# Peptides against a protein of PDB entry 3J47, part 12

Target 1, 121 residues: chain A of PDB entry 3J47
Amino acid sequence: IRLTNQLKSLKGLQSKLKDVVEYLDKVINKELPINHTILGKLQDVFNLLPNLGTPDDDEIDVENHDRINISNNLQKALTVKTNDELMVIYISNLVRSIIAFDDLIENKIQNKKIQEQRVKD

## One batch from the design tools (peptide; aimed at target 1 L24 Q43 F46)

Design b2_p14_2_s1 (made by RFdiffusion4, then SolubleMPNN; from b2_p14_2, 9 letters changed)
Fold by OpenDDE base, seed 4:
Structure b2_p14_2_s1 (fold): chain B 121 residues (1-121), chain A 14 residues (1-14)
Amino acid sequence: as target 1 above (121 residues)
Amino acid sequence: DLLKLLQEVLKKLE
């Protein structure tokens, strides 16, 4: 019973990973628009993945060292790419906030000038 | 002037 439930859960995870790959392929091919909410959730999943390249200290097989290095390089490349994408979104939101603040200051200056004119008439 | 520069930066990030 416990092993059958673990196998069912693993098959469910494998199906979901396949659905994610197929979604990413459609986004890369421009068949679907980029959904930032889905990308943010995928990012949360990748950040929660155990480091695919810290061997817990019990199998230094020389054949695993190259696979561990490739996995670490892939995880590092994914983390850097994800950080760069977030930085672009953050800068874009910061710029939009500065524009909205400038418009608010200009509106406040115009309203002050209109009040000063009404006190002189 | 600052507003136009920020709008141009925004257009390069989109």
Scores: peptide ipSAE 0.055, ipTM 0.749, DockQ to the pose 0.014
OpenDDE base, seeds 1, 2, 3, 5: peptide ipSAE 0.051, 0.039, 0.040, 0.039; ipTM 0.741, 0.725, 0.725, 0.732

Design b2_p14_2_s2 (made by RFdiffusion4, then SolubleMPNN; from b2_p14_2, 9 letters changed)
Fold by OpenDDE base, seed 4:
Structure b2_p14_2_s2 (fold): chain B 121 residues (1-121), chain A 14 residues (1-14)
Amino acid sequence: as target 1 above (121 residues)
Amino acid sequence: NLLQLLNELLKKLE
């Protein structure tokens, strides 16, 4: 019973991973628009993946070294891409904050001018 | 205007 439930859960995960790959292929081929909410959730999943390039200390087989290097290069590429996307979002939010601050200063200057006019009448 | 330049930068990042 417990092993059958684990196998069912793993098959369910494999199906969901296939659906994600098919979605990404459609986005790469421009068949679907980019959904930033889906991409953000995929980034969260990749950031929660165990480091695919730390062998637990017990199998130095020469065939694993090339797979470990490919996995480390993939993890590094995913981390760089995630950092670049977060940087663009951060800069966009910073620019919006500066704009909102400029608008607040201008509104304060205009309100001060209106008060100075009302004291002269 | 600084505001116009920042709005143009924002439009290039979106």
Scores: peptide ipSAE 0.066, ipTM 0.759, DockQ to the pose 0.014
OpenDDE base, seeds 1, 2, 3, 5: peptide ipSAE 0.056, 0.065, 0.049, 0.053; ipTM 0.751, 0.763, 0.743, 0.753

Design b2_p14_2_s3 (made by RFdiffusion4, then SolubleMPNN; from b2_p14_2, 9 letters changed)
Fold by OpenDDE base, seed 4:
Structure b2_p14_2_s3 (fold): chain B 121 residues (1-121), chain A 14 residues (1-14)
Amino acid sequence: as target 1 above (121 residues)
Amino acid sequence: SLLELLQEVLKKLQ
């Protein structure tokens, strides 16, 4: 029972990964528009994966070195992209916060002027 | 104004 459930879960994961690959291929081929929410979730998944590029020291085969380098380059590219996206989101939120703060200051200045006028009348 | 500049920056980041 437990092993059968694990196998079923693994088959379900494999099916979902296949659907993700098919989706990415359609996006690359411009058959579907880029969905940034899906891409962000995929990046989160890749950031949770262990470093696919540290060979534990036990298989120095030349064929593994090229695959390891490709995996490391992909992981590095995904990490850089994630950092740039987070930076853009952070700056956007900072700008929105500054705008909201400016609006608050202006509203306080206007309210103060209205109160000063009411005390002078 | 500062507000207009920040709004322009925000539009370029979207």
Scores: peptide ipSAE 0.077, ipTM 0.770, DockQ to the pose 0.014
OpenDDE base, seeds 1, 2, 3, 5: peptide ipSAE 0.057, 0.073, 0.055, 0.068; ipTM 0.745, 0.768, 0.753, 0.760

Design b2_p14_2_s4 (made by RFdiffusion4, then SolubleMPNN; from b2_p14_2, 8 letters changed)
Fold by OpenDDE base, seed 4:
Structure b2_p14_2_s4 (fold): chain B 121 residues (1-121), chain A 14 residues (1-14)
Amino acid sequence: as target 1 above (121 residues)
Amino acid sequence: SLLELLQKVLEKLK
């Protein structure tokens, strides 16, 4: 029973990973628009993966060196992309906050002018 | 205005 449930869960994960790959291929081919929410969730998954590029010291085979370099390059590319996307989101939120603050200041200035007029009449 | 500049930046980030 426990082993069967683990195998079922693993098969379910494999199916979901296949669906993600198919989605990414469609996005790369411009068949589907980029969904930033899906990409953000994928980034969260990759950030939770152990560093796929640190060889534990036990297999210095030349074939592993090229795979390690490819994995490290992929992880670096994903990290850079994640940082750039987070930076754009941060700047966008900062700009929105400044606009909202400016609107608040203008509203306070207008309210103050209305109060000063009411005291003068 | 500052507001118009920030709005233009926001539109470029979309």
Scores: peptide ipSAE 0.043, ipTM 0.712, DockQ to the pose 0.014
OpenDDE base, seeds 1, 2, 3, 5: peptide ipSAE 0.040, 0.042, 0.036, 0.040; ipTM 0.694, 0.717, 0.685, 0.704

Design b2_p14_3 (made by RFdiffusion4)
Pose (drawn by RFdiffusion4):
Structure b2_p14_3 (pose): chain A 91 residues (1-28, 36-48, 72-121), chain P 14 residues (1-14)
Amino acid sequence: IRLTNQLKSLKGLQSKLKDVVEYLDKVIHTILGKLQDVFNLNNLQKALTVKTNDELMVIYISNLVRSIIAFDDLIENKIQNKKIQEQRVKD
Amino acid sequence: EFEEYLEEFEKLLE
């Protein structure tokens, strides 16, 4: 789902660029200004990425903890299944 | 208007 959404966003840019190129050819406004703003707003992320790296580490650790908890419950389920099997054999 | 537009577009290229 996230991927489909990202693709939709990029699609708009691609189409928008084509339109802009055609517009320019014809010419040979507000949209252009807006685009410029967007441009000014990955490069900049470079410095900002430094911080994001730290935050990514934290969210990785959280994911690891969740995985451990899931494993624990999984072990309990396995034990219950084994007990059920033993009871059936006894029967 | 066309000159303004071209200047704005050139800014995009920069």

Design b2_p14_3_s1 (made by RFdiffusion4, then SolubleMPNN; from b2_p14_3, 6 letters changed)
Fold by OpenDDE base, seed 2:
Structure b2_p14_3_s1 (fold): chain B 121 residues (1-121), chain A 14 residues (1-14)
Amino acid sequence: as target 1 above (121 residues)
Amino acid sequence: DKKKLLEEFEKLLL
């Protein structure tokens, strides 16, 4: 249930990001007028984002190399941390499934013993 | 016993 809700939320975010890109492409192509209120909100979003991109290879001045390395290291560190958190959730769900299976076996063994007693009486 | 073991395991992983 929790993982399915996270995946649904992530798919919903991906759809919204696609709609934003399509809007920006239409504004760049002059198919739509510039909405300064939308652009202001997008700037606020970008100001809250960690630097997750390598700048495209066309803006590599030697002073940006340290910032690019820091951004790549931050993205790698976030990916590793996210993988470790997902691994913990996976192992916890696996252990819960094993315990529930063992309880099911024990309940079946007990129910079989109770039925065998009722047939002897 | 098994519920306590699960709770202790969850405390070690989180």
Scores: peptide ipSAE 0.084, ipTM 0.752, DockQ to the pose 0.010
OpenDDE base, seeds 1, 3, 4, 5: peptide ipSAE 0.076, 0.047, 0.068, 0.067; ipTM 0.739, 0.670, 0.744, 0.727; seed 3 fails the geometry check

Design b2_p14_3_s2 (made by RFdiffusion4, then SolubleMPNN; from b2_p14_3, 8 letters changed)
Fold by OpenDDE base, seed 3:
Structure b2_p14_3_s2 (fold): chain B 121 residues (1-121), chain A 14 residues (1-14)
Amino acid sequence: as target 1 above (121 residues)
Amino acid sequence: EKEELLKLYNSLLL
């Protein structure tokens, strides 16, 4: 029962990540205007992602030290079987960021519909 | 969909 529910919820997360990619493709193709608030929330999602690359040794900018430490702690939490708690916190924050992104898209769609109705009245 | 993400979130915290 618990494992089946987790698998169902993970499939729902995968569907929402696909909708995010489709939204980004529409913005890249200039079908939708750039929304800086939505992009800011996507940056929050990416800042939570562990660096999935070997650090190519190119250029210490001092502003990246906190990001590197957070990323190294997240990577360590994902690679070391002993820190299930930090992985849970990471996934929980990722889920919160995706929900907040979804709410912003919905609010943008609703605001567009309200403006289109006001132009018809 | 949002409800399934909330269920995932709650299943991780509990």
Scores: peptide ipSAE 0.114, ipTM 0.766, DockQ to the pose 0.020
OpenDDE base, seeds 1, 2, 4, 5: peptide ipSAE 0.040, 0.045, 0.030, 0.045; ipTM 0.636, 0.704, 0.600, 0.648

Design b2_p14_3_s3 (made by RFdiffusion4, then SolubleMPNN; from b2_p14_3, 7 letters changed)
Fold by OpenDDE base, seed 5:
Structure b2_p14_3_s3 (fold): chain B 121 residues (1-121), chain A 14 residues (1-14)
Amino acid sequence: as target 1 above (121 residues)
Amino acid sequence: EKEKLLELYNKLLL
């Protein structure tokens, strides 16, 4: 029973990973627009992956050293890219908030002028 | 000023 449930969960994970790969291939091929929310969630998954560049100290085969350095460089590049995308989203939200605040001030000034005119008539 | 902020916002979304 426990092993059958683990195998079912692993097959379900494999299916979801396949759907993610197919989505990424469509984005790379420019068949689909980049969705920043999906990309951010994928980056969160990559940041939660056990560090693919730390082999447990028990299997230093000399052939893995280049793969380890490539994995660490890829993880670092993904972390930098994540920070840059989060920064763009943050700046976009700040600009939106500033515009909305400016519109609120302008609307309050206009409403005050209209009220002052109605009290003079 | 608002128009420049809106232009900047549109450039950050593209």
Scores: peptide ipSAE 0.065, ipTM 0.738, DockQ to the pose 0.015
OpenDDE base, seeds 1, 2, 3, 4: peptide ipSAE 0.049, 0.060, 0.049, 0.058; ipTM 0.727, 0.749, 0.718, 0.758

Design b2_p14_3_s4 (made by RFdiffusion4, then SolubleMPNN; from b2_p14_3, 5 letters changed)
Fold by OpenDDE base, seed 5:
Structure b2_p14_3_s4 (fold): chain B 121 residues (1-121), chain A 14 residues (1-14)
Amino acid sequence: as target 1 above (121 residues)
Amino acid sequence: EKKELLELFKKLLE
């Protein structure tokens, strides 16, 4: 039950991310005008991603090997614990931003369809 | 600038 619900929520998130990509393609192709509010929400999404680009700053200098290992292991453990707690908050804010963004895309698509119908009547 | 940012965002989502 819990694993099936997690898989369903992940598939729902994947569908919303696909709708975002399709929107970006339409804007790149000039089929839709650039919306600064939508662009700002995308920037907020990417700024809330955990830094995907720091592989291991594990290169700071061999010269005090026995007292620094206990303080660095405690600081690394506290940093990992704090990063894990912050990661849950960042993922929660990321998911909220993606949902709010998807609702804005859907509302814009619906409004365009309503305008195209009014021009045919 | 804005077009390059949109292409970057697309690549980060693919």
Scores: peptide ipSAE 0.046, ipTM 0.610, DockQ to the pose 0.084
OpenDDE base, seeds 1, 2, 3, 4: peptide ipSAE 0.031, 0.037, 0.039, 0.039; ipTM 0.614, 0.606, 0.603, 0.605

Design b2_p14_4 (made by RFdiffusion4)
Pose (drawn by RFdiffusion4):
Structure b2_p14_4 (pose): chain A 91 residues (1-28, 36-48, 72-121), chain P 14 residues (1-14)
Amino acid sequence: IRLTNQLKSLKGLQSKLKDVVEYLDKVIHTILGKLQDVFNLNNLQKALTVKTNDELMVIYISNLVRSIIAFDDLIENKIQNKKIQEQRVKD
Amino acid sequence: DVVEALEKVLEALE
């Protein structure tokens, strides 16, 4: 789902660029200004990425902890299944 | 380069 959403966003840019190129050919406004703003707003992320790296590490750790918890419950389930099997054999 | 091109376009329109 996230991927489909990202693609939709990129699609708009692609189409928007085509339109702009055609517009320029024809010319040979507000949208242009807006685009410029967007441009000013990955390069800048470069410095910002430094911080993001730290945050990414934290969210990785959290995911690891969750995985451990899920393993624990999984072990319990496996034990219950074994007990059920034993009871069936007894029967 | 694209920003500069857009700025030139805006100036030409003004």

Design b2_p14_4_s1 (made by RFdiffusion4, then SolubleMPNN; from b2_p14_4, 7 letters changed)
Fold by OpenDDE base, seed 2:
Structure b2_p14_4_s1 (fold): chain B 121 residues (1-121), chain A 14 residues (1-14)
Amino acid sequence: as target 1 above (121 residues)
Amino acid sequence: SLVELLNEVLEKLK
């Protein structure tokens, strides 16, 4: 019973992964528009995948070496892209915060000048 | 101004 449920769950996961592959193939072939929400979630999944490139050192099948390199290159590319996107967001928020701070300083300076003028009149 | 320079940077990041 427990093993059968695990096997059923694994088959269900395999079916869902197949549906994702078929979706990606349609996007690559320009049959479907890119959905950024789906791609973002897929990137999150790939970032959570263990390095598929640590075979335990005991089964270097030569056919696995190319697949391992492709997987590692994909993970690296996704990590770099994610870091670049996060960097752009971070810098944009930092710049907005600096502008808001400068505006606050300038407003305080102007208010001080107005108060000093009102005390002289 | 500093604000103008920072706004130019923001437009390039978009």
Scores: peptide ipSAE 0.070, ipTM 0.758, DockQ to the pose 0.013
OpenDDE base, seeds 1, 3, 4, 5: peptide ipSAE 0.046, 0.049, 0.061, 0.053; ipTM 0.727, 0.739, 0.745, 0.738

Design b2_p14_4_s2 (made by RFdiffusion4, then SolubleMPNN; from b2_p14_4, 9 letters changed)
Fold by OpenDDE base, seed 2:
Structure b2_p14_4_s2 (fold): chain B 121 residues (1-121), chain A 14 residues (1-14)
Amino acid sequence: as target 1 above (121 residues)
Amino acid sequence: SLLDLLNEVLKSLE
């Protein structure tokens, strides 16, 4: 029962991965438009994958070593891209917060001047 | 102004 359920779950995952590959192939071939939400979720999945490039096994055939290097380079590229995108969002929010703060200070200064004029009249 | 500069930065990030 437990092993059968694990095998069923693994087969389900394999089917979903195949669907993702077929989707990506269609996007690469320009048969479908790029959906940034789907691509963002795929990047999140790749960022959650364990480093496929640390086989603790001392028997790495040359073919496995090249695949490992490619996987590590892809993971690094996805991480860098995610960090750059988050940095842009962070800076944008920081600038908006500074503008809002400046507007608040200016409004407080103006309100104080108006109140001081009303007390002199 | 500082506000104008910050608005230009925002426009460059969008």
Scores: peptide ipSAE 0.082, ipTM 0.778, DockQ to the pose 0.013
OpenDDE base, seeds 1, 3, 4, 5: peptide ipSAE 0.064, 0.064, 0.081, 0.079; ipTM 0.750, 0.755, 0.774, 0.768

Design b2_p14_4_s3 (made by RFdiffusion4, then SolubleMPNN; from b2_p14_4, 7 letters changed)
Fold by OpenDDE base, seed 2:
Structure b2_p14_4_s3 (fold): chain B 121 residues (1-121), chain A 14 residues (1-14)
Amino acid sequence: as target 1 above (121 residues)
Amino acid sequence: SLLELLNKVLESLK
């Protein structure tokens, strides 16, 4: 019973992964429009995958070495892209915060000048 | 102004 449920769950995961590959192939072939929400979730999944490129040094099948290098290059590319996107968001939020701070300081300076004029009249 | 420069940077990042 327990082993059969694990095999059923693994087959279900394999089917879902196949559906994702078929979706990506259709997007690459321009048969479907890019869904940014799906791509973002896929990117998150790939960023959570352990580096598939640490085979313990004991089974270097030459066919696995090229697949491992491709996987590591993809993970690196996704990490760089994520860092660049997060950097743009961070800079945008930082600039907005600085603008809001500058406006607050200018408003306080103006209000102080208005109060100083009202005390002289 | 500093505000105008920062707004230009924000618009370039969108």
Scores: peptide ipSAE 0.044, ipTM 0.721, DockQ to the pose 0.013
OpenDDE base, seeds 1, 3, 4, 5: peptide ipSAE 0.040, 0.036, 0.042, 0.039; ipTM 0.709, 0.691, 0.713, 0.705

Design b2_p14_4_s4 (made by RFdiffusion4, then SolubleMPNN; from b2_p14_4, 8 letters changed)
Fold by OpenDDE base, seed 4:
Structure b2_p14_4_s4 (fold): chain B 121 residues (1-121), chain A 14 residues (1-14)
Amino acid sequence: as target 1 above (121 residues)
Amino acid sequence: SLLELLQEVLKKLE
């Protein structure tokens, strides 16, 4: 029972991964528009993966070295992309906060002027 | 104005 459930779960994961690959291929081929929410979730998944690029010392086969380098390059590219996206989001939120602060200052200045006029009348 | 400049920056980031 437990092993069967694990196998079923693994098959389900494999099916979902296949669907993700098919989706990405369609996006690359411009058959579907880029969905940033899906891409963000995929990045989260990759960020949770263990570093696929540290060979534990035991299999220095030349064929593994090229695969490891490709995996490391992919992980590095994903990390850089994630950092850039987070930076853009951070800057956008910062600018929005500054705008909101400016609006608050202007409202306070206007309210102060109205109060000063009411005291003078 | 500062506000207009910041709004333009936001439009470029979106």
Scores: peptide ipSAE 0.085, ipTM 0.772, DockQ to the pose 0.014
OpenDDE base, seeds 1, 2, 3, 5: peptide ipSAE 0.062, 0.078, 0.057, 0.074; ipTM 0.743, 0.767, 0.742, 0.764

Design b2_p14_5 (made by RFdiffusion4)
Pose (drawn by RFdiffusion4):
Structure b2_p14_5 (pose): chain A 91 residues (1-28, 36-48, 72-121), chain P 14 residues (1-14)
Amino acid sequence: IRLTNQLKSLKGLQSKLKDVVEYLDKVIHTILGKLQDVFNLNNLQKALTVKTNDELMVIYISNLVRSIIAFDDLIENKIQNKKIQEQRVKD
Amino acid sequence: DELNDVINNVLNLL
């Protein structure tokens, strides 16, 4: 789902660029200003990425912890299944 | 950057 959303965003840019190119050819305004703002707003993320890297580490650690908890419950489920099988054999 | 320059030139001409 996230991927489909991202694609839709990029699609708008692609179409928007084509429109802009065609517009320029014909010319040979507000949208242009808005685009410039967006431009000014990955390059900058470069410095900001430094911080993001730290935060990414934290969210990786949290995911690992969750995986461990899930394993624990999984072991209990497996034990219960074994007990059920033993009871069936006895029967 | 080139596209921004182009946009700036167009805005100046307008």

Design b2_p14_5_s1 (made by RFdiffusion4, then SolubleMPNN; from b2_p14_5, 8 letters changed)
Fold by OpenDDE base, seed 4:
Structure b2_p14_5_s1 (fold): chain B 121 residues (1-121), chain A 14 residues (1-14)
Amino acid sequence: as target 1 above (121 residues)
Amino acid sequence: NELLELINKLLEKL
């Protein structure tokens, strides 16, 4: 019973991973529009993946070294891309916050001038 | 003017 449930869960995960790959292929081929919410969730999944390139210390097989290096290079490329995308979003939000703060200062200056005029009349 | 200076200081930190 427990092993059958684990196998069913793993088959479910494999099906979902295939659906994600097929979605990404359609986005790369411009068959579907980019959904930033789906990409953000995919980034969260990749950031939660265990480091695909720390061998637990028990299989120094020379054939695994090239696969570990490819996996590490892929994980590094995904992490860099995620960081760059988050940085662009952060800068865009910061600039928007600065503009909104400038508009607030200008509104405060205008309101102060209107109050000073009403006290002189 | 102050907004443009703040944006430039932000760009210099990137």
Scores: peptide ipSAE 0.034, ipTM 0.649, DockQ to the pose 0.012
OpenDDE base, seeds 1, 2, 3, 5: peptide ipSAE 0.034, 0.030, 0.031, 0.032; ipTM 0.645, 0.633, 0.629, 0.630

Design b2_p14_5_s2 (made by RFdiffusion4, then SolubleMPNN; from b2_p14_5, 9 letters changed)
Fold by OpenDDE base, seed 4:
Structure b2_p14_5_s2 (fold): chain B 121 residues (1-121), chain A 14 residues (1-14)
Amino acid sequence: as target 1 above (121 residues)
Amino acid sequence: NSLLETINKLLEKL
């Protein structure tokens, strides 16, 4: 029973991973629009993955060197992409905060002018 | 004008 449930869960994970790959291929081919919510969830999954590029200190087998390099290059590319996306989100939030601050200043200036007019009449 | 100057000053600090 326990092993069968683990195998079923693993097969379900494999199916979902395949669906994600097929989605990414369609996005790369411009067949589908980029969904930022799916990309954000995919990033969360990659950030939760253990570092696939640290060899556990027990197998310096020469055959793993190319696989380690590919994993490290993929992890580096994902880290750079995540940093660039976080930077764009940060800049967007900064710009939004500045606009909201400008609107607040303009509202205060208008309110002050209305008060000065009411005191003069 | 003041808003654009503020944005540019903030971008220069990044």
Scores: peptide ipSAE 0.044, ipTM 0.676, DockQ to the pose 0.011
OpenDDE base, seeds 1, 2, 3, 5: peptide ipSAE 0.039, 0.042, 0.040, 0.034; ipTM 0.659, 0.669, 0.661, 0.631

Design b2_p14_5_s3 (made by RFdiffusion4, then SolubleMPNN; from b2_p14_5, 9 letters changed)
Fold by OpenDDE base, seed 4:
Structure b2_p14_5_s3 (fold): chain B 121 residues (1-121), chain A 14 residues (1-14)
Amino acid sequence: as target 1 above (121 residues)
Amino acid sequence: NSLLELINKLLEEL
């Protein structure tokens, strides 16, 4: 029972991973629009993956060097992309906060002018 | 004018 449930869960994960790859291929081919919510969830998954680029010190086989380099290049590319996307989100939130602060200042200035007029009448 | 100056200053600090 436990092993059958684990195998079923793994097959379900494999199916979902295939659906994600097919989605990414369609996005790369410009057949589908970029969904930022899906990309953010994929980033969360990649950030939760163990470092695929540290060989545990026990298999220095020459055939692994090219796979390690490809994995490290992919991980580096994903990390850079994640940092750039987080930076754009941060700047966008910063600009939004500044606009909201300016609107708050203007509203306070207007309210103060209205109060000063009511005290003069 | 003040808002644009504040945005530019924040972009210079990044």
Scores: peptide ipSAE 0.042, ipTM 0.685, DockQ to the pose 0.011
OpenDDE base, seeds 1, 2, 3, 5: peptide ipSAE 0.040, 0.041, 0.037, 0.037; ipTM 0.682, 0.681, 0.660, 0.662

Design b2_p14_5_s4 (made by RFdiffusion4, then SolubleMPNN; from b2_p14_5, 8 letters changed)
Fold by OpenDDE base, seed 4:
Structure b2_p14_5_s4 (fold): chain B 121 residues (1-121), chain A 14 residues (1-14)
Amino acid sequence: as target 1 above (121 residues)
Amino acid sequence: NELLKLIDEVLKKL
């Protein structure tokens, strides 16, 4: 029972990974529009993956060195992309905070003018 | 005008 459930869960994960690859291929081929919510969730998954580029010291095979380098380059490219997207979100939130601060200052100036008028009447 | 100055000051700190 436990092993059968693990195999069923693994087959379900494999199917979902295949659906993700097929989706990414369609997006790369411009057959589907980019969904930023799906990309953000994929980035969260990749950021939760264990570091795919540290060989634990037990695979000294020359064929693994090229695969490790490709995996490290992919992980680095994903990390850079994630950092750039977080930077754009940060700048967007900063600009929103500045606009909200300007609106607060203007409201404070208007309220002060109304109070100064009420003290003169 | 003050908003643009504040944006410029923030951009200079990044």
Scores: peptide ipSAE 0.036, ipTM 0.668, DockQ to the pose 0.011
OpenDDE base, seeds 1, 2, 3, 5: peptide ipSAE 0.033, 0.035, 0.036, 0.029; ipTM 0.649, 0.657, 0.670, 0.631

Design b2_p14_6 (made by RFdiffusion4; failed a check: too like the target's own chain)
Pose (drawn by RFdiffusion4):
Structure b2_p14_6 (pose): chain A 91 residues (1-28, 36-48, 72-121), chain P 14 residues (1-14)
Amino acid sequence: IRLTNQLKSLKGLQSKLKDVVEYLDKVIHTILGKLQDVFNLNNLQKALTVKTNDELMVIYISNLVRSIIAFDDLIENKIQNKKIQEQRVKD
Amino acid sequence: ELKDLIEKIQKLLE
């Protein structure tokens, strides 16, 4: 789902660029200003990425902890299944 | 290249 959404966003840019190129050819306004703003707003992320890296580490650790908890419950489920099997054999 | 094209458009509008 996230991927589909990202693609939709990129699609708009692609089409927008084509329109801009055609518009320029014809000319040979507000949208242009808006685009410029967006440009000014990955390069900058470069410095900002430094911080993001730290945060990414934290969210990795959290995921690991969740995985451990899930394993624990999984072990209990497996034990219950084994007990059920033993009961059936006894029967 | 796109920024240059925007600048060219802006100059032509001036």

Design b2_p14_6_s1 (made by RFdiffusion4, then SolubleMPNN; from b2_p14_6, 6 letters changed)
Fold by OpenDDE base, seed 1:
Structure b2_p14_6_s1 (fold): chain B 121 residues (1-121), chain A 14 residues (1-14)
Amino acid sequence: as target 1 above (121 residues)
Amino acid sequence: DLLKLIELINKLLK
């Protein structure tokens, strides 16, 4: 029972990975538009994968060297994309903080003028 | 850039 359920779960994962490959092939061929939500979820999955670029020292077959280079290039490309997204968030928060600080300064100037008028009357 | 990332993902999954 437990082994049959594990095999069924693994076959279900393999089917879902095949559906992802088929979707990516259709996007590469420009048959489907890029869905940013799907790509974001794929990025989340790849960020949770252990670094496929550190083979344990016991299986350097020539086929693994090409996969290691691809995984390292993918990880670098995901890191660059993540840094660009974080930079946009940082700039957006900086601009909001500057606007909020300007509004605070103007409110303090107005409050000071109102107090100076009340002391002259 | 994004298309090249998709190609790299697809190449890793094959």
Scores: peptide ipSAE 0.051, ipTM 0.662, DockQ to the pose 0.122
OpenDDE base, seeds 2, 3, 4, 5: peptide ipSAE 0.042, 0.026, 0.044, 0.045; ipTM 0.651, 0.541, 0.650, 0.650

